# Peptides against a protein of PDB entry 5H65, part 12

Target 1, 294 residues: chain A of PDB entry 5H65
Amino acid sequence: QYLERTPLCAILKQKAPQQYRIRAKLRSYKPRRLFQSVKLHCPKCHLLQEVPHEGDLDIIFQDGATKTPDVKLQNTSLYDSKIWTTKNQKGRKVAVHFVKNNGILPLSNECLLLIEGGTLSEICKLSNKFNSVIPVRSGHEDLELLDLSAPFLIQGTIHHYGCKQCSSLRSIQNLNSLVDKTSWIPSSVAEALGIVPLQYVFVMTFTLDDGTGVLEAYLMDSDKFFQIPASEVLMDDDLQKSVDMIMDMFCPPGIKIDAYPWLECFIKSYNVTNGTDNQICYQIFDTTVAEDVI

## One batch from the design tools (peptide; aimed at target 1 M220 Q240)

Design b1_p18_1_s1 (made by RFdiffusion4, then SolubleMPNN; from b1_p18_1, 5 letters changed)
Fold by OpenDDE base, seed 2:
Structure b1_p18_1_s1 (fold): chain B 294 residues (1-294), chain A 18 residues (1-18)
Amino acid sequence: as target 1 above (294 residues)
Amino acid sequence: SRLPEYEPLPLPTDIQPP
């Protein structure tokens, strides 16, 4: 897209909605903590949610682990089941269901595990070993996804979440609709199970100043702005450091704004009704920060 | 056999097959 650069003072006088190309300094941003800026966004209902904390997941999986796997649901054409019993937890049962591809067990690195009754620790260990894991529970007639408050799919360190509002959950046997039962693409799994997958997004508010005016624009972006996936940043210290470095570059602490680098970006204005008041807000879009400061 | 032929699962030591 091509837009001429518009000064902020001119933008501030115009009606919404419009799109602009701007060149401004990042005076400040919020939240300051990276982990607070990462949210889950539904592409359908547009609800923003917090990424569940480890403690939240512990509770969910602990509760799930109190339920006994239904023997009648074990060993289907879709999966082979193995049951473990704990020694020191009143005989807690843990079921692992290994999903088959055309009736054949795939290699471990391609095998989807369905875990029933596992703790967070156990699930994490299994996800590291087998890559793809779905926490499940025994339903009335089939295995079902455990809880949309927890990941519907765990792949390594990546937790995939679904929207509670937009999802219409289907039972695990619907994974049979997948032609390829080895790659376990999150979107395909979600579709099969009736899940609307949530997207990890950076959500930040930028205070932009080009010397002619000041405006606040919010950023909601998954991977374009920083060229770093929001889905990976929480679990990767190096990626976190990279984001921090980028933000420090544009908004260096202890330095006057006159020395800040210029940020070129696209912003769009939009109308927001708050009671009787009509407010114009701004959002950054289609913007990638360059490695080189302009 | 209905049991998968994979390497042992990395489960806690207090969990054992029935």
Scores: peptide ipSAE 0.025, ipTM 0.619, DockQ to the pose 0.015
OpenDDE base, seeds 1, 3, 4, 5: peptide ipSAE 0.023, 0.026, 0.024, 0.025; ipTM 0.604, 0.616, 0.607, 0.655; seed 3 fails the geometry check

Design b1_p18_1_s2 (made by RFdiffusion4, then SolubleMPNN; from b1_p18_1, 5 letters changed)
Fold by OpenDDE base, seed 3:
Structure b1_p18_1_s2 (fold): chain B 294 residues (1-294), chain A 18 residues (1-18)
Amino acid sequence: as target 1 above (294 residues)
Amino acid sequence: SRLPEYTPLPLPTDIKPP
C-alpha cells in the first residue's frame, strides 16, 4: 500500500481507525531501560507478561528438585533415562532423559534433554552442551512439563515460554508425533505439547514530534523495528548495545530536539474505551529502522 | 505470570487479565 506523508497536526484531528505514514522526531520514549521494554506477548489472548527473572526460575526449579523422579517413567521408547545423584548431604536425584530419534540417540547438538529435578544452574549447563532442554516432572502416567511459569524449552541461552491461559498441556509422549526429532523447532514442540508459545516483544511508547504536533505511539514489535530479535537481546550484550545505540541515535542525550534525526514510520490509529472515556491511540506498525541511520 | 510494571498504551484488543 502507498500512503502519503501526513503531518501530525492533521492526524490528531482525524477519527480512528486510520493508517498513516509520518516523518517525525523521537522526542522521548518509555521505558528508558531496555530490560523493561522486553515483554512476553500471547498472540491469542493478547496478554502481556514480564519475562521471568532468574530468581523466579530458581524458585520453580528448586521446588521441582525436591521431587523424586518416578522410576516407572524412565526408559521409554521415546527416551533413555539416566539418574544423577548429587554429592551433597541430601543426595538429590536428578533424572536426565535423552530423547531418541527412531530409537537411536542423536548427537548432542541434536538431542533433546528432558530434565527432572535439576536446578537452574544445572539446566543451564546442560542446555549449553545439548542445546535443547525441557524441564519436566513426573506425572501420573507420563512425564509432563514442569511449569509454564518456567521455560518449556531452553535452547542455548534462549528461553521459550508458553501462555498459561491459552495452553492445554499434553504429556511428553506427545513428542512422538514429531517426525523429525532432531531439529526441535520451538513451535513444533509447543504444538505437540499443547502450548501456545509466547512471543518476545519490545514494548515501548514513543513520543513523536514533527514540529506540527506531538503524538504518542505504541510500539510492540518482535524483530522488525530494530532488526534485532527481542527473544535474544536479553542474553546478548552486543545486541543490547546495538539497541541502545539505535535509541541514542534517534533520541540523543544532551542535545536539542532540533538536532535529532527524522524517523519515518507507519502508525495506525484506533479507538479505546477506558470506562466512560473514549480516546484515540496510535501504534507503530510495519516499520524498520533504516540501515543508513544505524 | 506477572503483569508488566510498565503500562503501555492500550492495545486495540486489550484483554484484562482474568
Scores: peptide ipSAE 0.036, ipTM 0.619, DockQ to the pose 0.113
OpenDDE base, seeds 1, 2, 4, 5: peptide ipSAE 0.019, 0.025, 0.026, 0.023; ipTM 0.493, 0.549, 0.514, 0.547

Design b1_p18_1_s3 (made by RFdiffusion4, then SolubleMPNN; from b1_p18_1 with K2R S5E I9L N14D)
Fold by OpenDDE base, seed 2:
Structure b1_p18_1_s3 (fold): chain B 294 residues (1-294), chain A 18 residues (1-18)
Amino acid sequence: as target 1 above (294 residues)
Amino acid sequence: SRLPEYTPLPLPTDIQPP
C-alpha cells in the first residue's frame, strides 16, 4: 500500500494503531552488540527467548547423557540403531539411530540421525557429517525429543528450536508421516513432532529523529531489514561484519547526526498497557535497507 | 559468565498484518 510521508512530530500526537511512512535519521540504537540483538520468536504466542548459549546446551546434553538408552526402542522399522560405549570412567552409552527411507538407509548427506546420550561436541561433529541430527531420549513407548530447551533439529551449524509454550510434543515414530525422509525440512519435522518452530529475529530499538521529533521504534525482523538472515548471522563472521557495516553506515561513530544518512521506512503504532499506564509504542515493518531508502 | 540481557520495548499483544 501507498502511504504518504508523515513527520515524526505529527505521528507523536496521534492515537494508535496507525501505519506511517517516515524519513528519519537513526540517532542511536540498542543493543550495541549484534549478538545481543538475535533472539528466538514464537510466531504463535509471540514470546521472545534468548538463543541458548553453548554452556546451556552442554548442561542439557550432559544430563541427557546420564540416562541409558532403552534397548527395547532400538532397531525399528523407522531407524537402525548403533550403540557406543565410551572409554571414560563413566562408561557412557551413546545411541545413534539412523532413520531409514522406506526401509533403506539413505546416503549420509540425506540421513537423519537421532542421537541419544551424546554430548554437545559429539552432536556437533555428527551434524557436520550427516547434516541432520535430532537429540532424543528414551520415552516409555518410543524415542522422544530430549528437551525443547535444546535444538529439536541441528543441520550443519543451524540450530532449530521449538516453543515450549505452544508445542505439544509427539513421539519420534510420528516422523513416519513424512513422505520424504531424505530432505528433512525443518518445518515438516516440526509439524510431525508437534513442534511450533521458533524464528530467529533481530530485536533492536531504534531512536529515530527527523528534525521535527524523536521516537523509539522497535525492530523485530528475521531477514528483510538487513537482507541477512538472523538464523545465519551468529555462525557467519562475514554476515556479522555486514550487519555491523550497515549499522555503522546509518549511525557512524564520531560523526554528528546532521551528517547521518536518511532512513526511509514504515512504522506502525500500537497501544501497550503497563498496569494503569497506557503508552504508544512503535514498530518498524515491511522495511528493507536498500540503496533507494538511504 | 552470562551475557547481559537486552530488554526490548513492549511488544504488541495483537499483531495484525501490515
Scores: peptide ipSAE 0.027, ipTM 0.542, DockQ to the pose 0.165
OpenDDE base, seeds 1, 3, 4, 5: peptide ipSAE 0.016, 0.026, 0.017, 0.023; ipTM 0.473, 0.521, 0.490, 0.445

Design b1_p18_1_s4 (made by RFdiffusion4, then SolubleMPNN; from b1_p18_1, 6 letters changed)
Fold by OpenDDE base, seed 4:
Structure b1_p18_1_s4 (fold): chain B 294 residues (1-294), chain A 18 residues (1-18)
Amino acid sequence: as target 1 above (294 residues)
Amino acid sequence: SRLPEYEPLPLPTDIKPP
C-alpha cells in the first residue's frame, strides 16, 4: 500500500498503531557488533535467544560423546550404521548412521548422516562432505535428537535450531514419513521430528533523525533488509563484510551526520504496556536498503 | 552392510574401526 512520506516530528505526536513511510538519517545503531545482532526467533512463541557459540556446542557434544551407542538401534530399515572407537579418549565410541532412501543408500552428497557421540569438529567435517548431519543419541527404542540446545540439522556451514518451548520431539524413525530422503529440507525434517524451527534474524535498534525529530526504530528481519540471510552471515566472512559496509555507508564513522546519506524505510508504531506505563514503539518493516541512496 | 561409496569417512585419524 502506498504511503506518503511523513516527517518524524509529526509521527512522534500520533497515536499507535500506524504505518509510515519515512526518510531519515541513521544517526546511530545498536548493537555495534554484528555477531550480537544475529538472534534466533521462534515464530510460535516469539522467543528471542542467542545463537549458541562454538564453546557452548563443544560442551553439548562432549557430553553426548560420553554416551555409548546402543547396538540394538544400529542397522535398521531406515539407515545403515558404522561404529568407530577412538584410539585414546577412553575408547570413545562414535556411531554414524547413513539414512537410506527407499532401502538404498543415496549419493554421498544427498545422504543424511545421523551421528552419535561425535564432537563438534567431527560433525563439522562430516557436514562439509555430506552436507546433512543430525546429532543424535540412543533412546530406549530408537535414536533420538541429541539436544535442542544444539543444531538439529547441520547443512554445510548452516546450523538449524529448534524451539525447546514449542517442539514436541519425535524419534528418528519418524523420518520414514518423508517421501524424499535425499534433499533433506530443514522444514520437512523439523516437521517429521516434531521440531518448531527457529528463524535467524537480525535484531537492531536504529536511531533515526530527519532534522525534524529523532526516534528509535526496531529492526527484526531475516533476509530482506540487507538482502543477506541472517542464517548465513555468522559463517561467511564476505557476508559479514557486506553488512558492515552497508552499515558504514549509512552511518559512516569519523564524519558528521550532515554527510550521512538518507535512508528511506517503512516504520510501524505499536503500543507497549510496561506495568501501568504505556509507550509507543516503532519497528521497521518491508524495507530493503541499497547502496543507491539519495 | 559395507558402505564403500562413503569410504573413507571424513573423521579424525584417531578414530578407528573397532
Scores: peptide ipSAE 0.024, ipTM 0.614, DockQ to the pose 0.016
OpenDDE base, seeds 1, 2, 3, 5: peptide ipSAE 0.023, 0.023, 0.026, 0.022; ipTM 0.574, 0.584, 0.631, 0.591; seeds 2, 3 fail the geometry check

Design b1_p18_2 (made by RFdiffusion4)
Pose (drawn by RFdiffusion4):
Structure b1_p18_2 (pose): chain A 289 residues (1-273, 279-294), chain P 18 residues (1-18)
Amino acid sequence: QYLERTPLCAILKQKAPQQYRIRAKLRSYKPRRLFQSVKLHCPKCHLLQEVPHEGDLDIIFQDGATKTPDVKLQNTSLYDSKIWTTKNQKGRKVAVHFVKNNGILPLSNECLLLIEGGTLSEICKLSNKFNSVIPVRSGHEDLELLDLSAPFLIQGTIHHYGCKQCSSLRSIQNLNSLVDKTSWIPSSVAEALGIVPLQYVFVMTFTLDDGTGVLEAYLMDSDKFFQIPASEVLMDDDLQKSVDMIMDMFCPPGIKIDAYPWLECFIKSYNVTQICYQIFDTTVAEDVI
Amino acid sequence: SSDESSLAKQLQDLSKSW
């Protein structure tokens, strides 16, 4: 009934901060390599970070495999422990600690594992069969998180990371403070260990063109625009293909802008200290499947 | 705010680095 659209030339003449409903074609976008759009964002210090690569994580987990699990930290009231020996793996020993709920191990899909000396591949396989996995090492008096460079919790396809700057790391026994040992809410796990969780976000720069003007608008969201969770996409081939197809739909490589579909969206202007623009309250996924 | 300004500058740097 009252659906109207503001041309870009009218927006460029106005001061910030304001909000606009627009309709424009995606002339171009960054990043060209779409995997680089997935960033980690700390809600406490507002710092953006790269997600660690497989090679980065392999280095951490292999380095963890050189250390021997400490027998003194095995079989507590919090967890049962089991050590596996290996062959042809530089004498590696793997410790898996099964976390109990009131002195009883829960079902595998509710059971959290703590693991010393495991590989990323093994941790990912364990994450399928069990509720979740925390990479750990033998500290002086208690089990401790392996490294904040690595995920503090792997749950399903989501690798949860914490902020190195904002976190004050606590040892594993502090998991006793969790209300139960079966739900394993990532934010609750992070609080018990003194970790400030990072948030996954898609970060992209869109160049919008409606024929009246041109404008750069940022995309910064977790799961609204694509209806694809940023927290899952780096570990899910189908979600990656969906992002590829949506961006190929709005901005196909090689063909002209005349043939592109229109992008209906809101944008908000704001002062940085020059005026910048950002997409908000917008999804392409509701009308596109 | 100062935090919003810092975050906007990071987005700009990312756009230039890509």
Fold by OpenDDE base, seed 2:
Structure b1_p18_2 (fold): chain B 294 residues (1-294), chain A 18 residues (1-18)
Amino acid sequence: as target 1 above (294 residues)
Amino acid sequence: SSDESSLAKQLQDLSKSW
């Protein structure tokens, strides 16, 4: 919908909720470090959480590796199983289950691996080779997802996470419901396993100034604002550089704000209640800045 | 909504930590 431009001074006087089109300069933004701006967001319960660090994942997978794979759950109609015993680490057993498509083992690039007892390093190696990996554990009657604190699906360098609050986990055999067992679309895998997938989002605070007033607005966006997926940026140096370049363009260091480019964006106002205090907050929405840069 | 309010509070808390 078409919205007329509204000066910030006028917006600051109005009650929420409302939507506005603005033209302003980006005086400053937080956080300054890109890595700190990338979060996981649940589309259902709207919980924000940090992206787990490598150290966190190491602990989870180490704990998982203390459990021995159940022999009774190996080699089903869904998957073929191979067991490795490590020479070191007190003879740790690692099970890799190769998911079959209609009883046939797919090519490596189309094959989903279920890994039981693997370390982060081992899982990453396998994900790079086979593209799709699910960390699992032996349940009572079937393989189960290892832990929602870890990725439920790793594809290449991308870690897909699920919401602990909203997910109702189902056993691995529910992957049988997938007609296509070659593409392994994250949303389809999540649905089959009862997982509500989390979304990677950029979360930032923008201080906007149009000369009539100053307003702080939140940015929470997955891929529209920068035209760069938040899900990929942490693992891609070029994408990181691109985001940094965009931010430097709008908020160049060492230059006076008068020389900053104008940012056109949409913002919405909303009410936040903290005890007895009502505060109006602002959020950027439906805005793409990359079109002006590319 | 309660969810939007919760999200807003989360954003506020995050912004204070930056």
Scores: peptide ipSAE 0.326, ipTM 0.865, DockQ to the pose 0.838
OpenDDE base, seeds 1, 3, 4, 5: peptide ipSAE 0.324, 0.324, 0.325, 0.324; ipTM 0.864, 0.864, 0.865, 0.864

Design b1_p18_2_s1 (made by RFdiffusion4, then SolubleMPNN; from b1_p18_2, 10 letters changed)
Fold by OpenDDE base, seed 2:
Order: C-alpha cells, then structure tokens, then sequence
Structure b1_p18_2_s1 (fold): chain B 294 residues (1-294), chain A 18 residues (1-18)
C-alpha cells in the first residue's frame, strides 16, 4: 500500500479512522526506561499486563512448594516421575516429571519437564539443561498448570505467559494430543492446555514533531519496529543496548531537536470515547526503524 | 532405561548443586 506523506498539521485536522505516512522527529518518548516499556499483550482480549518480576515469581513458586505432590499422579504413560527431598528448607519435596515421546524418554534437549514444588532458581537451572519446563501442581485427577501468573512454559531464558481471562485450562494429560513431543512449540503447548498465550510487546508513546505540528502516537509492537523481539530483550543485555542506541539515535539527550534525525513511519488514527469526550488517538503501525541503523 | 538413568542423574546433579 502506497501512502503519500502527510504533514502533521493536516492530520490533526482530519477525522478518524485514517492511515498516514509521516516524516517527523521524535521529540520525546515514554516510558524512558526500557524495562517499563515491555508488556504482555493478549491477542484475544487485548489486555495489557506487566511482565512479572522475579520477586513475583518467587512468591508464586514458594507457595507452590508448600503443596505436596500427589503420589497417585506419578509415573503415567505420559511421563516418568522422580521425587527428591531437599536437604534444607525443612525437607521440601520436589517432583519432576519427564515427558515421554511414545513411551520413550527423549534426550535432555528434547525433553519437557513438569515440576512440582520447585523454586524459581531450580526451575531456571532446569530450563538451561532441558528443552522446556512447565510448573505444575497436583490436581484432583491429573497434574495441572500451577498458575497463569507464572510462566506456563519456560524455554531457556524465555518465559511464556498465558492470559487468565481468555484461557480455559486443561489438565496436563492433554499434552498427549501433541504429535511432536520433542520441539515443544509454545503455541502448540498452549493450545493443548487451553491457554491463550500472551505476546511480549513494546509499549511506548512517541511525541512526534515535523515542524508543522505535534502529535502523540502510541507504539505497540512485538518485533518489527526495532527488529528486536520484545520477548528476548529483557534477558539479553546486548539487545537492550541495541534498543537504547536506537532510541538515543532518534532522540539524543542534550541535543536540540533541530539536529534530530527524521523518522519515517506509518500512523493510524482512531477514535477513543471516554465518557462524553471523543478523542482522536494515533498509533504507529507497519514501521521498521532498525533497517536504517543496521 | 539408560536414557532415563541419564536424565535422572542430570537432575540429581542439579539438585545437589543447590
């Protein structure tokens, strides 16, 4: 789709909804801190959530660790179970279930672990050695996902979260429906367990100025704008630095706006009703800025 | 199985390292 460039002053006078191509300078942006800009977004209900912090997860897993694994749920056709008692922490019982592929235990790099009673640190260690980890608890008749406030799937350093509102959780045995029990694709796991996966997104507000006018545009993007996945940025210092460099390039501190580079992007206008007030808002879409930087 | 033993051993090592 081809759009001609439209000055901001003209855009500000037009009714929504419309799409525009603009050329403007990034006067400012919010939030200023990268970690504050990364959110979880539900593609179904469109709610935004904060990414849980380590402290939040610690609490969840500590609570989970107070529950004793049900012996009756161990060693099924789907998984082999091992329980150990910690030497410290009053002899906490931890159960790990190794998911089998057609009755055979896979290699560690292909193996999904279900963990009961594990701490965050233990889970993280396991996720570095095995393909994936799912925190679980003993349900009435089957293992169940521990809590959607925690990751439903951990792969390496990536935490996959589900939407509490949109998910209808199913028991762990539903993983049997997966034909491939080696790759553990997050979307497939989510589908099997009745989870609507959340998406990591950058959420920012840009103040754009082209000399004819100023408008605020909302950015919600997973991986296109920076060409950096929001899902990975929090756990990768190099990616964080890259995002910071990009933002500093467009909005350099201590420099006059006249010296700022021009940003070319697409924005769409939309109507927002707040009570009796009707407001036109703007969102950046289908825009990549990193191509000019890389 | 040998595979199970290997996985369990790896798990045990992780548990003991805590």
Amino acid sequence: as target 1 above (294 residues)
Amino acid sequence: SAQQSQLLQQLQQLAESQ
Scores: peptide ipSAE 0.079, ipTM 0.788, DockQ to the pose 0.012
OpenDDE base, seeds 1, 3, 4, 5: peptide ipSAE 0.050, 0.069, 0.077, 0.072; ipTM 0.795, 0.810, 0.810, 0.786; seed 3 fails the geometry check

Design b1_p18_2_s2 (made by RFdiffusion4, then SolubleMPNN; from b1_p18_2, 8 letters changed)
Fold by OpenDDE base, seed 3:
Structure b1_p18_2_s2 (fold): chain B 294 residues (1-294), chain A 18 residues (1-18)
Amino acid sequence: as target 1 above (294 residues)
Amino acid sequence: SAQQSQLLQQLQQLSASW
C-alpha cells in the first residue's frame, strides 16, 4: 500500500498500532557487532535464541561420542552403515549411515549422512564433501536426532536448527516419507522429523532521527533488509563485510549526523504492556536498504 | 557399486584424520 511520508514528530504523538513510511537518518544502532545481531527465531512460538557457538556444539558432540552406536540399528532399508574405530581418542566408535534413495546409494553431492559419535570437526568435514549431515544417536528402536541444541541438518557451512519448544521429534525412519531423497530440502527434512525449523534473523535496534524527532525502531529480518541471508552471514566473510559496509554507509564513524545519508523505510507501531506501563514500540518492516544505496 | 566405492573412498580419506 502507498503510504505518505510522515515526520517522526507526528508519529511520536500517535497511538498504536499504525504503519508509516519514514525518511530518517540512522543516528546509531545496536548491537554494533554483527555476530551479536544474528539470532534464531521460532516462527511458531516467536522465541529468540542465540546461535550456538562452536564451543557449545563441541560439548554436545563430545557427549554424543561417549555413546556406542547400536549394531541393531545399522544397515536398514533406508541407509547403509559403516563404523570406524578411531586410532586416537581411546578408540572412539563413529558410525556413518549413508541414506539411500529407493535402495540405491546416491552420489556424494546428493547423499545425506547420518552420523553417530562424530566431533564437530569431523561433521563439518563431511558436510563439505556430502550433500548434508544429520547428527544422530541410537534410540530404542531407531536412530534419533542427537540434540536440538545442535543442528538437525548441516549443509555445507549452513547449520539448520530446530525449536526445542515447538518440535515433537520423530525417528529417523520418517525420512522415508520424503519422495525426493536427493535435494534434502531443510524444511522437508524438518517436517519429516517433526521439527519446527528456526529462522536466522538479524535483530537490531535502530535510533532514527529525521530532524523533527528521534525514535528507536526494532529490526528483525531474515534476508530482505540487507538482501543478505542471516543464515549465511556468520560463515561468509564477504557477506559480513557487505553488511558492515552497509551499516557504515548509513552510520559512518567519525562523521556528524548531518552528513549521514537518508534512510527510507517502513515502520509499524505497536503497544507493549509491562504491568501498568503501556509503551509504544516501533518495528521496521518491508524495507530493503540495498535499493536506497543505488 | 561404483557409487558406494566413491562414497567410501571419500569417507576413508576424511576418517584418516580422525
Scores: peptide ipSAE 0.177, ipTM 0.847, DockQ to the pose 0.012
OpenDDE base, seeds 1, 2, 4, 5: peptide ipSAE 0.172, 0.174, 0.174, 0.168; ipTM 0.843, 0.846, 0.846, 0.842

Design b1_p18_2_s3 (made by RFdiffusion4, then SolubleMPNN; from b1_p18_2, 9 letters changed)
Fold by OpenDDE base, seed 3:
Structure b1_p18_2_s3 (fold): chain B 294 residues (1-294), chain A 18 residues (1-18)
Amino acid sequence: as target 1 above (294 residues)
Amino acid sequence: SSLQSKLLEQLQQLSAAQ
């Protein structure tokens, strides 16, 4: 749909919901720190969550490392198992299960590892050498996902998370339902394990000013706005730099707003009820700014 | 695979050093 540009002053007078095309300057934005703007969003229940910090993961994996792998769950048709006991750390038992494809161990770049009792450091090292890593624990009858507070799948530096509220976890043997046990597509893994995957999103509030009015617009976007995946930005310095450059371009520090570039974007208005108060809010949608920055 | 075993051995060593 083609929308004509509407001045903010006109928008501010209109009832919601409506969609608008605007041309405005980015007066300010929050949060200012990129790491604070990246969140996890559930597409089903729409809950926003913080991305777990390294310290949070350390605790989860340390707790997992206190559990002893169940010997009866080792070496199934799905995976081959290797277990060792550490000399230090009170004799921690670690189990690594190599998922097979039709009974054959795939190459490292195609291999999924299931790890019991691994530390974050160990998991990260493995994820850099193998296709994917799933932190698991010994359940009653099968291996199970360790904790949805931790990634259910780690691929390189990308951590895939699931929604605790919406997921109905299934045991690891459900990976057998996957026809392809070499690519390990996160969505497929999630589906097999009963996980509703969370989406990395940029969550920001923009204060927009076109000279006729000022409004705040909410940005929740995964990869369109910056043309940078929110899922990768936290682990890539170059991507972080790119986002910072984009934001500095539209909202340069120490410069007067009169010199700011114009931002063209789409916004939609919507009604929000907070108690007895009705408020009209605005959200940016279907907008890409990166094309103008290149 | 040999690589898998080597990696696990390395992990064992690292774990022992911690």
Scores: peptide ipSAE 0.050, ipTM 0.806, DockQ to the pose 0.012
OpenDDE base, seeds 1, 2, 4, 5: peptide ipSAE 0.045, 0.046, 0.047, 0.049; ipTM 0.788, 0.790, 0.792, 0.801

Design b1_p18_2_s4 (made by RFdiffusion4, then SolubleMPNN; from b1_p18_2, 8 letters changed)
Fold by OpenDDE base, seed 5:
Structure b1_p18_2_s4 (fold): chain B 294 residues (1-294), chain A 18 residues (1-18)
Amino acid sequence: as target 1 above (294 residues)
Amino acid sequence: SSMESQLLQQLLALSQSQ
């Protein structure tokens, strides 16, 4: 949609809601650290959550490892089970369940593993060799997802999370409803298990200045703004460097704002009510910066 | 670790044998 460029001084005088095309310099942004800018967003309840840190996951998996796998739940029509006892760590029990496709064990690149008692390190190593990994626990009558505070599905280096508020968890045997047990599409797995998947998003606040005025604009974007997926950036050093390079280009350290490049973007205004006070806020939308710097 | 490597090798062996 075509919009004429509007100076910030004019925008600051107008009522919300409206959409604008602007040309401004990025005076500053927050948070400054990339890992603080990546969050999880629920498409249903719209809650923003922090991405769990490795330390958080370690605690969850350590707690899970204190539980003994139930022998009665091993070797079903859905999966074949193998049990290990570690030589160290007080003889920790680890159960791995290999999900079958039509009664046949698939190749590693198509195989889903269900893991009881695995550490984060062990799970990560396995996820690099098999298609997918789900951390599970023994329930009363079936295997169940371990904890929604941890990933419900790990594929390579990508951790898929679910919303605790919106999900109504179902037992592992519900994976039988999947016709294709080789591709393990995250959305299909989530649907089968009653999980509302969370989305990775960049969340940032930009201070924009065009010489006529200054305003703050909110950015919430998954993959368009940087042309880099928020779901992959935390686990890829090259992608992190790329984002940092883009931000340094717009906000070069040690240089005056007069030398900053111009940013062209779309912003929308909206009303926020805090008690008796009505505030107008701004959000960036439908903007890509990777190639459009003048 | 050596323990993790052993587990991985065993799992890979199982997945390839069936």
Scores: peptide ipSAE 0.050, ipTM 0.799, DockQ to the pose 0.011
OpenDDE base, seeds 1, 2, 3, 4: peptide ipSAE 0.035, 0.047, 0.033, 0.044; ipTM 0.767, 0.794, 0.760, 0.790

